# Ledger of designs, part 320: peptides against a protein of PDB entry 7BDX

Target 1, 212 residues: chain A of PDB entry 7BDX
Amino acid sequence: EMGAAACTLLWGVSSSEEVVKAILGGDKALKFFSITGQTMESFVKSLDGDVQELDSDESQFVFALAGIVTNVAAIACGREFLVNSSRVLLDTILQLLGDLKPGQCTKLKVLMLMSLYNVSINLKGLKYISESPGFIPLLWWLLSDPDAEVCLHVLRLVQSVVLEPEVFSKSASEFRSSLPLQRILAMSKSRNPRLQTAAQELLEDLRTLEHN

## One batch from the design tools (peptide; made by RFdiffusion4, then SolubleMPNN)

Design b2_p29_3_s1 (from b2_p29_3, 10 letters changed)
Fold by OpenDDE base, seed 5:
Structure b2_p29_3_s1 (fold): chain B 212 residues (1-212), chain C 212 residues (1-212), chain A 29 residues (1-29)
Amino acid sequence: as target 1 above (212 residues)
Amino acid sequence: as target 1 above (212 residues)
Amino acid sequence: SAEELKALAEFEELLNPLEPLWTSPSDFL
């Protein structure tokens, strides 16, 4: 209980750039993000047995941790911190996104994808994530999710790769050969306007890259 | 581990007025401070058996909680919040300060005394604390502590009472009859300059009140 | 320094059209 309450308050106040700077300016940041990865990993590994109630203190705690990582990655110095000093956390997030089944832990997937998207605004972050083993297969695995918000954040992360020619050129062959085009075309017809727009924009970006 | 790390980060960032306002502006503040009191009480009750290592995750967590309460009480809206909405936490802090033996949990005593001192800057807070059953005996019990920082913060809380005529007049008879004058006189000769000054100032304030 | 790394990251990101995402407990809880 108390840990989840404290972490939820920290998440709430971390929605400020000045608070993120204060978190990162402290001597505890490295330890916190190291233990964050371990805690998230332990939680996801515990799900293989009992349907942990989504409202459990443990679930709330891990959501708050993923929310804090997202808010840290929302600013330039936070992205540089994560990419330079907390790569193991990024590797953990990528691993956990692969371990979770479609429809499993949707809120956590959304938060983790938002954190990776924010990191991808940094060119070093985008390079690091996109060069991770199995990254392209992971994107397509996540895009198989029945949840529209999961799919939306996957499409945003794909867009971040496509908008960076230096990164996209390295993966272009694998990307083109494995692209779930029919799935993205189906999303461009979604009743969810955010998902529809993101899928349409990505299809336009991809068409532009085929003509150049 | 992770709860203590998150709470320690929250403590660190709570040293900002804007972060305290953000904590109090959230819907989670009431629950957080309710559980804070229970957590601190559970920790102090656990000490009657094993010498919990002062560097334990549990100790660090309770220190961070007491630090957050202190930082919340450092601003006007935080004092009004504690006095109006978290009186049970103030009662818990007063109780725990009475339950702890001289030399036991010195760091926690200092943080709890700092929180009560900060609350005492508010006239409603000072009235509430000073009208608590056994408050004057509690001050003298705490002033028996061998630790100079504990004694310093007790003297500051006594000074906060003495500087408020409306509060001091209600307790003046009990205060004068129970005042550990020889102990305060000994502190005015302390090698600790902060303790020496605070004891000397309090003795001057008391002399001024005897002449009026 | 951490400030120099921030300034460099802000400069490298200046041409990135992607807006960062913020989250709060109210969005998920």
Scores: peptide ipSAE 0.439, ipTM 0.862, DockQ to the pose 0.217
Fold by OpenDDE base, seed 4:
Structure b2_p29_3_s1 (fold): chain B 212 residues (1-212), chain C 212 residues (1-212), chain A 29 residues (1-29)
Amino acid sequence: as target 1 above (212 residues)
Amino acid sequence: as target 1 above (212 residues)
Amino acid sequence: SAEELKALAEFEELLNPLEPLWTSPSDFL
């Protein structure tokens, strides 16, 4: 109860750039983000045994943690902090996104994907994430999710890779050979307008890269 | 671990007026402050059995909660919120200050006293606190503490009562009859300059009231 | 410095067309 309530308040106020700067300006930031990764990992590891109610205090706590990471990654100094000082957290988020089954913990996946997307705005962050072992297979695993919000944030993360020539060139062969083009084309016809737009934009970006 | 870390970050950022407004602007504020009182009460009730290490995660969590309450009470809208919507928390803080022995949980006492002092800046808050059963005996119990910071914040809370004629007049007889004048005079000679000043100021305020 | 690293990150991002995402409890809870 109390931990989840405090973390939820911290999440709510972390939607401000000045609050993110205040979180990062403290000597506690490193410890907090280290424990954040461990807490998220412990939660996801517990799911294969007990059907934890998604409305549990622990679920709310983990959602708040993932929301805080997302909001920290929403600003340049937060991205630079995560990429330089909290790589273990980024590795944890990538691992947890792989460990979660399609349709499992959708809200948590969305928050984690939003955090990785925000980190990907930083060139060092994008390099770090995209050079992670199994990153491309992970994107396709996540894009197989039945949830439209999961798929939306995967497409945004894919777009972030595609828009950066230095990063895309390193993986372009694997990308082109494994790209679930039929799945993306199906998403470009989605009734979800946000998913439809993201899939159309990505298809336009990919077409532009094939002509160059 | 993680709950204490999140609560510590929330405490750190709550030193901003805008963050306090953001905490209070959410629908979660009522729930948070309700659980805060219960959590602080549960912690203090556990002390008479197990020698909880003062450096425990639970101690740090309770300190962060008391720090957040203090920072919320530092602004006008926070005081008005506590006095109107979180009276149970104020009652809990008063009770816990009574339940703690001299020299026990000094840091927590200091934070709780700072919160009550901040609430006492609001006339409704001062009325509510000072009209609480056993308030005057509680002030003297707290002023018996060997810790100079506890005594300092008690003197400030006493000063807040003395400076408000409408509040002081209701309790003036009990105040004058029970006032530990020799203890306050000893504090006015303290080697601690902050305690010395607060005791001198209070003695000046009391002398001014005896001539009117 | 941390400020120089921030300024460098902000400069490297000036050409990035991607806008960051913000989240709140109200979006998920």
Scores: peptide ipSAE 0.440, ipTM 0.863, DockQ to the pose 0.223
Fold by OpenDDE base, seed 2:
Structure b2_p29_3_s1 (fold): chain B 212 residues (1-212), chain C 212 residues (1-212), chain A 29 residues (1-29)
Amino acid sequence: as target 1 above (212 residues)
Amino acid sequence: as target 1 above (212 residues)
Amino acid sequence: SAEELKALAEFEELLNPLEPLWTSPSDFL
């Protein structure tokens, strides 16, 4: 209980750039993000047995951790910190996104995808994430999720890769050969306007890359 | 572990007024401070059996909680919040200060005393604390502590009472009859300059009140 | 320098049309 409450408050206040800078300026940041990855991993590993109620203290604690990581990654120095000093956390997030089944831990997947998206704003972060083994298969696995918000944030992460020629060129062959085009086309017809727009934009970006 | 790390970060960032305002502006603040009091009480109750290592995760967690309460009480809206909406936490802090033996949990006592001192800057807070049953005996109990920092913060809290005529007048008879004058005089001769100064100032304030 | 590399990264991010996402407990809890 108390840990989840404290972490939830820390998440709430981390929605400020000044607070993120204060978190990162401390000597405790490295330790915190190290334990964060381990805690998130332990939580996801515990799901194979117990249907954790989404409203459990443990779930809320992990959501707050993922929210904090997202907000840290929302600023330039936070992205640079994660990419330089907390790569293991990024690797953990990528792993956990692969280990989670479609429809499982939707809120956590959204937060983790938002964190990766924020990291992808940094070219070094985008390179690191996109060069991760199995990254392209992972995107397609996640895009199979029934949840529209999961799919939205996958499409945004795909867009980040597609908009960066230096990154896209390295994976372009794999990307083109495995692209779930029919799934993205179905999303471009979604009744969810955010998902519809993101799928349309990505289809336009992809068309632009095929004609160049 | 992770709870203590998160709470320690929250403590660190709570050293900003903006962060304290953000903590208090959220709907989670009331719940957080309610659980804080319970957590601190549970920790102090656990000490009767196990010599908790001061460096335990549990100890660090409770220190961070007491530090957060102190920093919240450092600003006007934080004092007003505690006095209006978290009186049970103040009552818990007063109780725990009475339940702790001299030399026991020194760091926690210092933080709790600092929180009460900060609350005492608000006249309503000072009234609430000073009107608490057994407050004057509690001050003398705490002033028997062998720790100089505990005694320093007791003297500061006594000074807050003495400097407010409206508060002091209500307890003046009890205060004068039970005042450990020889102990305060001994502190005014301390080799600790901070304790020495605080004891001297309090003795001057007391002399001023006897001549009026 | 490390500062020049940071300034370059910040400049490259200024050219990125992607805005960062912020989250709060109220959005998820």
Scores: peptide ipSAE 0.439, ipTM 0.862, DockQ to the pose 0.179
Fold by OpenDDE base, seed 1:
Order: sequence, then structure tokens, then C-alpha cells
Structure b2_p29_3_s1 (fold): chain B 212 residues (1-212), chain C 212 residues (1-212), chain A 29 residues (1-29)
Amino acid sequence: as target 1 above (212 residues)
Amino acid sequence: as target 1 above (212 residues)
Amino acid sequence: SAEELKALAEFEELLNPLEPLWTSPSDFL
């Protein structure tokens, strides 16, 4: 209980750039992000047994941790910190996104995808995550999710890869051969307007890259 | 572990007035301060058994909680919040200060005394704590502590009472009859310069009140 | 320097059309 409440407050105040800078300027930041990955991993591993209620204190705690990572990654110095000093956390987030089944832990997947998207704004961050083993298969696995918000954040991350020629050129062959085009086309007709727009924009960006 | 790390970060960033305002502006603040009192009480109750190592994760967690309360009480809106919406937490802090033996949990006592001192800057806060049952005996109990920092913060809280005529007049008879004058005089000769100054100033303020 | 590398990363990010995402407890809890 108390840990989840404290972490939820830390998440709420981390929506300020000055608070993120204060978190990163402290000597405790490295320890916090090291334990964060382990805690998130432990939680995801516990899900294959008893159905942990989504509204549990432990679930709320892990959501707050993922929210803090997202907000840290929302600023340039936070992205640089994660990519230079907390790579194990990024590796853990990528692994956990692969371990989660479609429809499982939707809120956590959304937060983790938002954190990876924010990291992808940094060119080193984008290179690091996109060069991770199994990254392209992972994107398609995540895009099979029935949840519209999960799919939206996958499409945003795919767009981040497609918009960077230096990154996209390395993966272009694998990307083109495995692209779930019918799934993305179905999303471009979604009743969810945010998902519809993101799928349309990605399809336009992909068409532009075929003509070049 | 993770809870203590998160709470320690929240404590660190709570040194900013804007962060304290953000904590208080959130809907989660009431829940956090409610659980804070219970967590601090549980920790103090566990000390009468096994010697909890002062450097335990639980000790660090409770220190961070008390540090957050202190920093919240450092600003006007934080004082007003504590006095209006978290009186049970103030009652708990007063109780725990009475339950702790001289030389026991020195760091926690210092943080709790600093929080009460900050609350005492608000006239409603000063009235609330000074009108609490057993307040004057509690001050003298705490002033028996061998620790110079505990005694310093007790003297500062006593000075806050003495400097407010509307509060001091209500307690003046009990205060004068029970005042550990020899203890305060001994502190005015301390080798600790901060304790020495605080004891001298309090003795001067008390002399001024005897002439009026 | 580490500061120059940070300033360079911040400058390269200004050329990125992607806006960062922020989150709050109210959006998820």
C-alpha cells in the first residue's frame, strides 16, 4: 500500500520537466531505475500464475513506475540518461513487451510503449531499441493486440523508425517482408479516430519511402 | 526496497515549493498522508521488539515519509492542508514523539519535530498542537533526550509557543510551573553552537515575558 | 564534453517532428 501511494505521487509530480531534472540530478536516480526494471519483471512473471487483479496495489505500483519512466523519457536529458546509464531498463521493457500476451496488462503495455516512443525521439535511443534482437517481430506481435491504445502506440513507434532514414535503411528488408499491411489497413478504417489517423499517416509515409 | 527508493526520490524532489504544490493539488494527497501516519506508527510499534537496524529499508522509508511531511509543512498551503485535512497525522506525530524513548530513533524524532515546528508557523497549526492533551509534558520528555539535534528542535518549538501571546497565555501557568530551567541553562552552555544559541534566545524571550 | 553531447542531442531532437508524450495517474488510474 504505502509504496504504491508514494510511487503514484512521484509519478504525478514527474509530469513537470523541473521535477524530472530534479530526479535525474539526484544521486538516487541510478538505484531507482535499476530496481524499477527488476520490479516490473517480477510483476510480469507473477501474472502467469494466479490472475493478479489489475487493480491490485502491486499493479498500481508497476503502472506508476512505468509512468515515471515515460515522463523521464519525455525530456532530452531524460532520454540521454536512459540510453547512456539505464540500458538494462530499456532491455527489460522490450523483453516484458514480448512476454505479455495480446490483451494482457494493456495499461502497462501502453505505458511501456509510450516510454520507448519517447526514447525513440533521441537518435541514439532509436538506434539502440531498433537494433535490439527481435525488435521487428516484437512490433508485429504487439500490433496483434486487440486493444486500440496498444496498437496506436505501436504505430507511433513504427512511425519513429520509418521517419529516420539512417535507422530504417538497416531494417528496410526485414520490415518490408514482414509488414502486416492488412492489419494496418484495417486500423486505418478504425472507429477510433486516433488509431485511424496514425494508421493513415504511417501508410502515407510508407508509400513515400517506396517511391524513393 | 522499491518503495523506499521511490519514497526517497519523492522526498528529494519535495524540497521544491512547486513540487509540494503539485503533491497537494493532486487527488492522491489525502490517501498518501492518511497511510503515512499508519506506516510511521507501525514502524515505531515494531521497535520495542527486535532491534530494527537503523539503516534498514523500512527505517529509510519512514525517514523519507517524515521528510516529505516536513517539506510540505515548509510552505503556507502545506501547513493549511495539514491542519485542515490531515489532523490525524499531526496527532500521530505527537503520539509517536511520546512513545519514543530518549536516544531512540533520533533521526525520526528530528524530522517529526521539524514538521511540528513548520506547522507552528501557522497560527491555527500552533493552536492545534499546543492545545493537544499532554503537549507541555511531551516537550519536557523530548528535552530530556541526550541528542543535541532533538533538543535543538524542541527548543525551537518551545520558542514558537513563547513568541505567540494568544497561545502562550493559555499555557503560561503550566509552562512556568513545569519548565526544566536547569536543563535549558545547561543547554545554553553547550559546545554545540546551534543548541547554545537557541537556549540563550529562549531564556531571553522568557525573561522578557516575566517583565510584562 | 558530456554537456556538449547533451546539447548536441537536444539540438538534433529539435529537428525531430515527433512530440514527446506525458502521462499522469489520472489518465490510467
Scores: peptide ipSAE 0.440, ipTM 0.862, DockQ to the pose 0.192

Design b2_p29_3_s2 (from b2_p29_3 with V4E S6K E8L L11F D16E S17P F22T)
Fold by OpenDDE base, seed 2:
Formats: sequence, C-alpha cells, structure tokens
Structure b2_p29_3_s2 (fold): chain B 212 residues (1-212), chain C 212 residues (1-212), chain A 29 residues (1-29)
Amino acid sequence: as target 1 above (212 residues)
Amino acid sequence: as target 1 above (212 residues)
Amino acid sequence: SADELKALAEFEELLEPREPLTTSPEDFL
C-alpha cells in the first residue's frame, strides 16, 4: 500500500522536466532504476500463477514505475541517462514485452512501449533498442496483441525505425521478410482513429522507402 | 526495498515548492498522507520488540515519509493542507513524539519536530499544535532527550509559541509553572553552537515576556 | 550536468523530430 501510494505520487510529479532533472541529479537514481527493473521483472514472473487483479497495489506500483520510466525518457537527459547508465532496465523492458502474452498486462505493455518510444526519439536510444537481439520479431509479436493501444504504440515504435535510414538500413532485410503487412493494413481500417492514423502513416512511410 | 527507494526519491524532489504544489494538486494527496500517518505509527509501535537497525529499509522508508511531511509543511499551501485536510497526521506526529523514549529514533524525532516547526510558521498551524492536549508536557518530555538536534528543534518550537502572544497567552500559566528553566540554561552553555544559540534566544524571548 | 546531458542528447535527435509522450496516474488508474 504505502509504497504504491508514494510511487504513484512520484509518477505524477515526474511529468515535469525539472522533477526528472532532480531525480537524475541525485546519487539515488542508479539504485532506483536498477531496483525498478528487478521489481517489474518479478511482477511479470508472478503473473503465470496468480490472476493478479489489475487494481492490486502491486499492479499499481509497477504501473507507476513504468510511468516514471516513460516520463524520464520523455526528457533528453533522461533518455541519455537510460541509454548510458541503465541499459539493463531497457533490456528488461524488451524482455518483459516478449514474455507477456497477447492481452496480458495491457496497461503495463502500453507504458513500457511508451518508454521505448520515448527512448527512440534519440538516435542513440533508437540504435540501442533496434539493435537488441530479436527486436523485430518482438515488434511483430506485440503487434499481434488484440489491444488497440498496445498496437498503436508498437506502430509508433516501428515508425521510429522506418523513419531513420541509418537504423532501418541495418534491419531492412529482416524487416521486409517478416513485416506483417496484412495486420498493418487491417489496422489502417480500424474504428480506433488513433490506430487507423498510425497504421496509415506507417504504410505511407513504407511506400516511400520502397520507391527510394 | 523498492518502496523505500521510490519514497526516498519523492523526499528528495519534495524540496521544491512546485513539486509540493503538484503533490497537493492531485487527488492522491489525501490518501498518501493518511497512509503516511498509519505507516509511521506502525513503525514506532514495532520498536518496543525488535531493535530495528536504523539503516533498515523500513527505517529509511519512514524517514523519507517524515521528510516529505516536513518539506510539504515548508510551503504555505502545504501547511494549509496539513492543518485543514490532514489533522490526523499532525495528531499522529504529536502522539509518536510522546511515545518515543529519550534517545530512541532520534532521526525520526528530528524530522517530525521539523515538520511541526514548519506547521508552526502559520498562525493557524501554531494554534492547532499548541492547543493539542498535553502539548506543553510533550515539549518538556522531548527537551529531556540527550540528543542535541532533538533539543534544538524542541527549542525552536517553544520559541514559536513564545513569540506569538495570542498563542502564548492561552498557555502562559501552564508554561510558567512547568518550564524546565535549568535545562534550557544548561543548553545555553552547550558546546553545540546551534543549540547554544537557540537556547540563548529563547531565554531572551522569555525575559522580554516577563517584563511586559 | 543535466543541461550538458540535454545538450548532448539534442545533437543526437532523429531526422524527423518526434514529440515525447508523458503519462499521468489519471490516464491509467
């Protein structure tokens, strides 16, 4: 209880750049993000046994942690901190996204994907995550999720790869061979306007890359 | 572990007025401060059995909570919030200060006393705490502590009462009858310069009140 | 410093600038 309440407040205030700078300027940041990864991993590992109520204090705690990571990654110095000093956390997020089944822990997946998207705004961050072993298969695994918000954030992350020629060129062969084009085309016809737009934009970006 | 780390970060960032405003502007603040009081009380109640290592995660967690309360009370809107919306927390702090033995939980006592001092900067806060049942006996109990920092913050709280005629007049008879003058005089000769100064200032303030 | 890290990160931004996402408890709880 109290830990989740404190972490929820920290999440709420982490929307401020000045708060992110204050978190990162302290000697506690490294320890915090190290334990964050372990805590998120422990939570996901516990799901195979107990149908954890999404509204549990434990779930709320992990959502707040993932929200904090997202908000830290929204700030330039936060991205650089994560990519330089907390790679293990990024590796953990990538792992957990692979370990989670479609429809499982949807809120957490969204937050983790938002954090990876924010990391992808920096070229170094985008390189780091896109060079992760199994990254492209992971994107397609996640794109199989029935949840529209999960799929939306996957499409945004795919778009970040596609829009960056230096990154895309390394993955281009694997990407072209494995691209779930029919799934993306189905999403471009979604009733969810945000998902529809993101899928249309990505299809336009892909067409631009095929003609160049 | 993770709760203590998150709470420690929240404590660190709560030194900012903007962060305090952000904490208080949310719907989670009331719940947080309610659970804070309960958590602090639970911790103090656990001390009678186990010699809790001061460096325990539990101790660090409670120190961070008391630090957050202190930093919230440093801000005008935070004082007003505590006095209007979280009186139970103030009552809990007053109780816990009475329940703790001299030399027990010194760091926590200092933080709790700092929070009460900050609350006392507002006339409504000062009235509220000074009108608490047994407040003056509590001050003398705390002033018996062997720790100089505990005694320093007690003297500052006594000074806040003495400097405010509207507050002091209500307590003047009890204050004069119970004042541990010899203890304060001993503190005015302390080798600790901060304690020495605070005891000297309070003795001057008391002399001024006797002549008016 | 945090500002030096910000400046370094701004030099490594994408060719197509993308707006970062922020989150709040109110969006998820």
Scores: peptide ipSAE 0.410, ipTM 0.848, DockQ to the pose 0.236
Fold by OpenDDE base, seed 3:
Structure b2_p29_3_s2 (fold): chain B 212 residues (1-212), chain C 212 residues (1-212), chain A 29 residues (1-29)
Amino acid sequence: as target 1 above (212 residues)
Amino acid sequence: as target 1 above (212 residues)
Amino acid sequence: SADELKALAEFEELLEPREPLTTSPEDFL
């Protein structure tokens, strides 16, 4: 209870750039983000055995941690901190997104994908995550999710790769050979307007790259 | 570990007025401060049996909670929130300060006294804490502490009572009859300059009240 | 400083800037 409440308050205030700067300006930031990765990993590993209720204090605590990471990654200095000093956390997020089955831990999966999307706003962050082993297979695994918000944030992350020629050129052959085009085309017909738009834009971006 | 790290970050950022406003603007603030009181009470009750190391994760977590309460009480809207909506927490802090022996949990005692001092800046807050049963005996119990920082914050809280005629007049008879004058006179000769000054100022304030 | 870190991070923005996502507890709880 108390840990989840404190972490939830920290999440709420972390939407402020000045709060992110204050978090990062302390000598405790490195330790916090290191333990964050371990805590998130421990929670995801516990899901395979015990039916942890999604509304448990532990679940809320881990959601707040993922929310804090997302909000830190929303700020330029937060992205630079994560990519320079907390790479293990980014590697952990990528691993956990791979370990989670379709439909499993949707809220956490959304928050982790939002954090990676925010990291992808910086070229260094986008390079780091896209050069991770199994990154392209991971995107397609995540895009198999039945949840529209999971798929939306996957499409946004895919778009960040597609829009950056320096990154896309390195993975273009794998990307083109494995692209679940029928899945993206199905999403472009979604009744969810946000998912529909993101899938349409990505299809336009992909068509632009085929003509060059 | 993780709870203490998160709460320590929340403590660090709570020194900002805007962060205090953000904490209080959420629907979660009431729950957080309620659980804070319970957590602090549970920790102080555990000290009578187990030699909890002062540097334990639990101790650090409780210190961070007391630090957050202190920083919230530093802001006018935070004082108004605590006095209107979190009176149980103020009652808990007063109780815990009474339960702690001289020299026990010095850091926590300092933080709790700083929070009550900050509450005393508001007339409603000062009225509320000073009208608490056993408040005057509590001040003298706390002033028996060997720690100079504990005694400093007690003297500041006593000064807040003495400087407010509306509050002081209600307790003036008890205050004058029980005042540990020899203890305060000894503190006015302290080698600690902050304690020395606070004791001298309080002795001047008391002399001014005897001539009126 | 945090501002020096911000300035350094802004030098490696994408060719097409993308709006960052912020989250609140109210969106997910």
Scores: peptide ipSAE 0.412, ipTM 0.848, DockQ to the pose 0.236
Fold by OpenDDE base, seed 1:
Structure b2_p29_3_s2 (fold): chain B 212 residues (1-212), chain C 212 residues (1-212), chain A 29 residues (1-29)
Amino acid sequence: as target 1 above (212 residues)
Amino acid sequence: as target 1 above (212 residues)
Amino acid sequence: SADELKALAEFEELLEPREPLTTSPEDFL
């Protein structure tokens, strides 16, 4: 209870750049982000099958942790900190996204994907994530999710890879051979307007890459 | 562990006025401060005699909570929030200060006394605290503490009462009849310069009130 | 400094700048 309440307040205020700078300027930041990864991993490992206590204090706590990581990654100095000093946390987030089944822990997946998307705005971050073993298979696994918000955030991350030639060139062969084109085409016809737009934009970006 | 780390970061960033405003502007503030009082009370009740696990994660958590309350009370809107919407927390802090023995939980006492001192800067806060049942006996109980920082913060709170005629007039008879003058005179000769100064200033303020 | 870290990270942004996402408890809880 109390930990979840405190962490939720820290999440809310971490939307400010000055708060992110204050968190990172302190001597406690490394310890906090180290324990964050372990706590998220412990929570995902405690999930017994289809039983999602989404409204539990523990779930709220882990959502707040993922929200803090997202808001830290929204700021340039936060991205640099994560990519240089907290790589284990990024590795943990990638691992947990693989461990979660389609339709499992949707809100947590969204927050973790938003954090990876924010890290992908930095070229070092995008390189680090995209060069992670099994990254391309992981994107397709996540894109099999029935949740429209999960799929939206996967498409945004895929777009970050596609729009950066220095990154895309390294994975282009694997990407082209495994691309779930029918799934993306189905999303471009979604009733969710945000998912529809993101899938259309990605299909246009992919067509541009075939002509070059 | 994780809760204490998150709460410690929230404490650190709560030194900013904008962070205090952000905490109070959210819908989670009331819940947080309600649970804060209960958590502090639970910790103080768990203390078995002279065994103070000062370096425990639980102790660090409670110190961070008291630090947050102090930093919130440092800001005008935070004082107004505490006095209008979180009176139970102020009542809990007063109760816990009475439950703690001299020399027990010194750091927690200092933080709680700093929070009460900050609340006393607002006339409503000073009235509320000073009109609390047993307030004058509580001040003398706390002033019996062997710790110089505890005594310093008690003297600062006593000074806030003495300097406000509208407040002091209500308690003046009880105050004059119970004043531990010999204890304050001993503090005015302390080797701690901050305690020495605060005790001298209070003795001068008291002399000024005898001439009017 | 935090500003030096910011300047380094901004120098290493993508060819096509992407808008960062910020979240609040109100969006998820």
Scores: peptide ipSAE 0.411, ipTM 0.848, DockQ to the pose 0.236
Fold by OpenDDE base, seed 4:
Structure b2_p29_3_s2 (fold): chain B 212 residues (1-212), chain C 212 residues (1-212), chain A 29 residues (1-29)
Amino acid sequence: as target 1 above (212 residues)
Amino acid sequence: as target 1 above (212 residues)
Amino acid sequence: SADELKALAEFEELLEPREPLTTSPEDFL
């Protein structure tokens, strides 16, 4: 109870740039983000045994942790901190996104994908996550999710890779050979307007890259 | 571990007025401060059974909670929130300060006393705490502590009562009859300069009140 | 600040800048 309440308050205030700077300016930031990764990993590993109630204090706590990571990654100095000093947390988020089944922990997947998207706003962050082993297969695994918000955030992360020629060129062969084009085309016809737009934009980006 | 780390970060950022406003502007503030009181109470009740290591995660968590309450009480809207909406937390802090033996949990006593001192900056807060049953005996119990920082913060809280005529007049008879004057005189000769100053100032305030 | 702008300028920017996402408890809880 109390840990989840404290973490929820920290999440709410972490939407401020000055709060993110204050979190990172302290000597406790390294320890906090190290334990964050371990806590998220422990939670995801526990899911295959007991049907953890999605409304549990532990679930809310992990959502708050993923929300804090997202809000830290929204800030330039937060992205720098994650990419320089908390790579294990990024590796953990990538691993957990792979370990979760389609439709499993949708809200947590959304938050983790939003954090990776924010990390991808920095070229060094985008390079780090896109050069991670199995990153391209992971994107397609996540894009198989039945949830429209999961798919939306996957498409945004795919766009970050596609729009950066230096990054895209390194994976372009694997990307083109494995691209779930029919799935993206289906999303471009979605009744969800946000998913529809993101899928249309990505299809336009991909067409632009085939002509160059 | 993770709860204590999150609470420690929330404590660190709560030194900002804007963060305190953000904490209180959310719908979660009432729940957070309710659980804060219960958590602090549970911790203090556990001390008489097991020698809880002062360096435990639970100890650090309770210190962070008391630090957050202190920082919230440092802000005008935070004092108003505590006095209007979190009186149970103030009652808990007063009770816990009574339940702790001299020299027991000194750092927690200091944080709790700092929170009550900050609450005492508001006349409604000062009225609320000073009208609490056993408040005057509690001040003398706390002033018996061997720790100079505990005694310093007790003296500051005594000053807040003495300097407010509307509050002091209600307790003046009990206060004058029970005042540990020899203890305060001993503190005015302390080698600790902060304790020495606070004891001297209080003795000057008391002399001023005897001449009116 | 000038140091924040310098730290930002030491960041390799993307060719196409992306808007960061922020989250709140109210969006998810």
Scores: peptide ipSAE 0.412, ipTM 0.849, DockQ to the pose 0.192; fails the geometry check

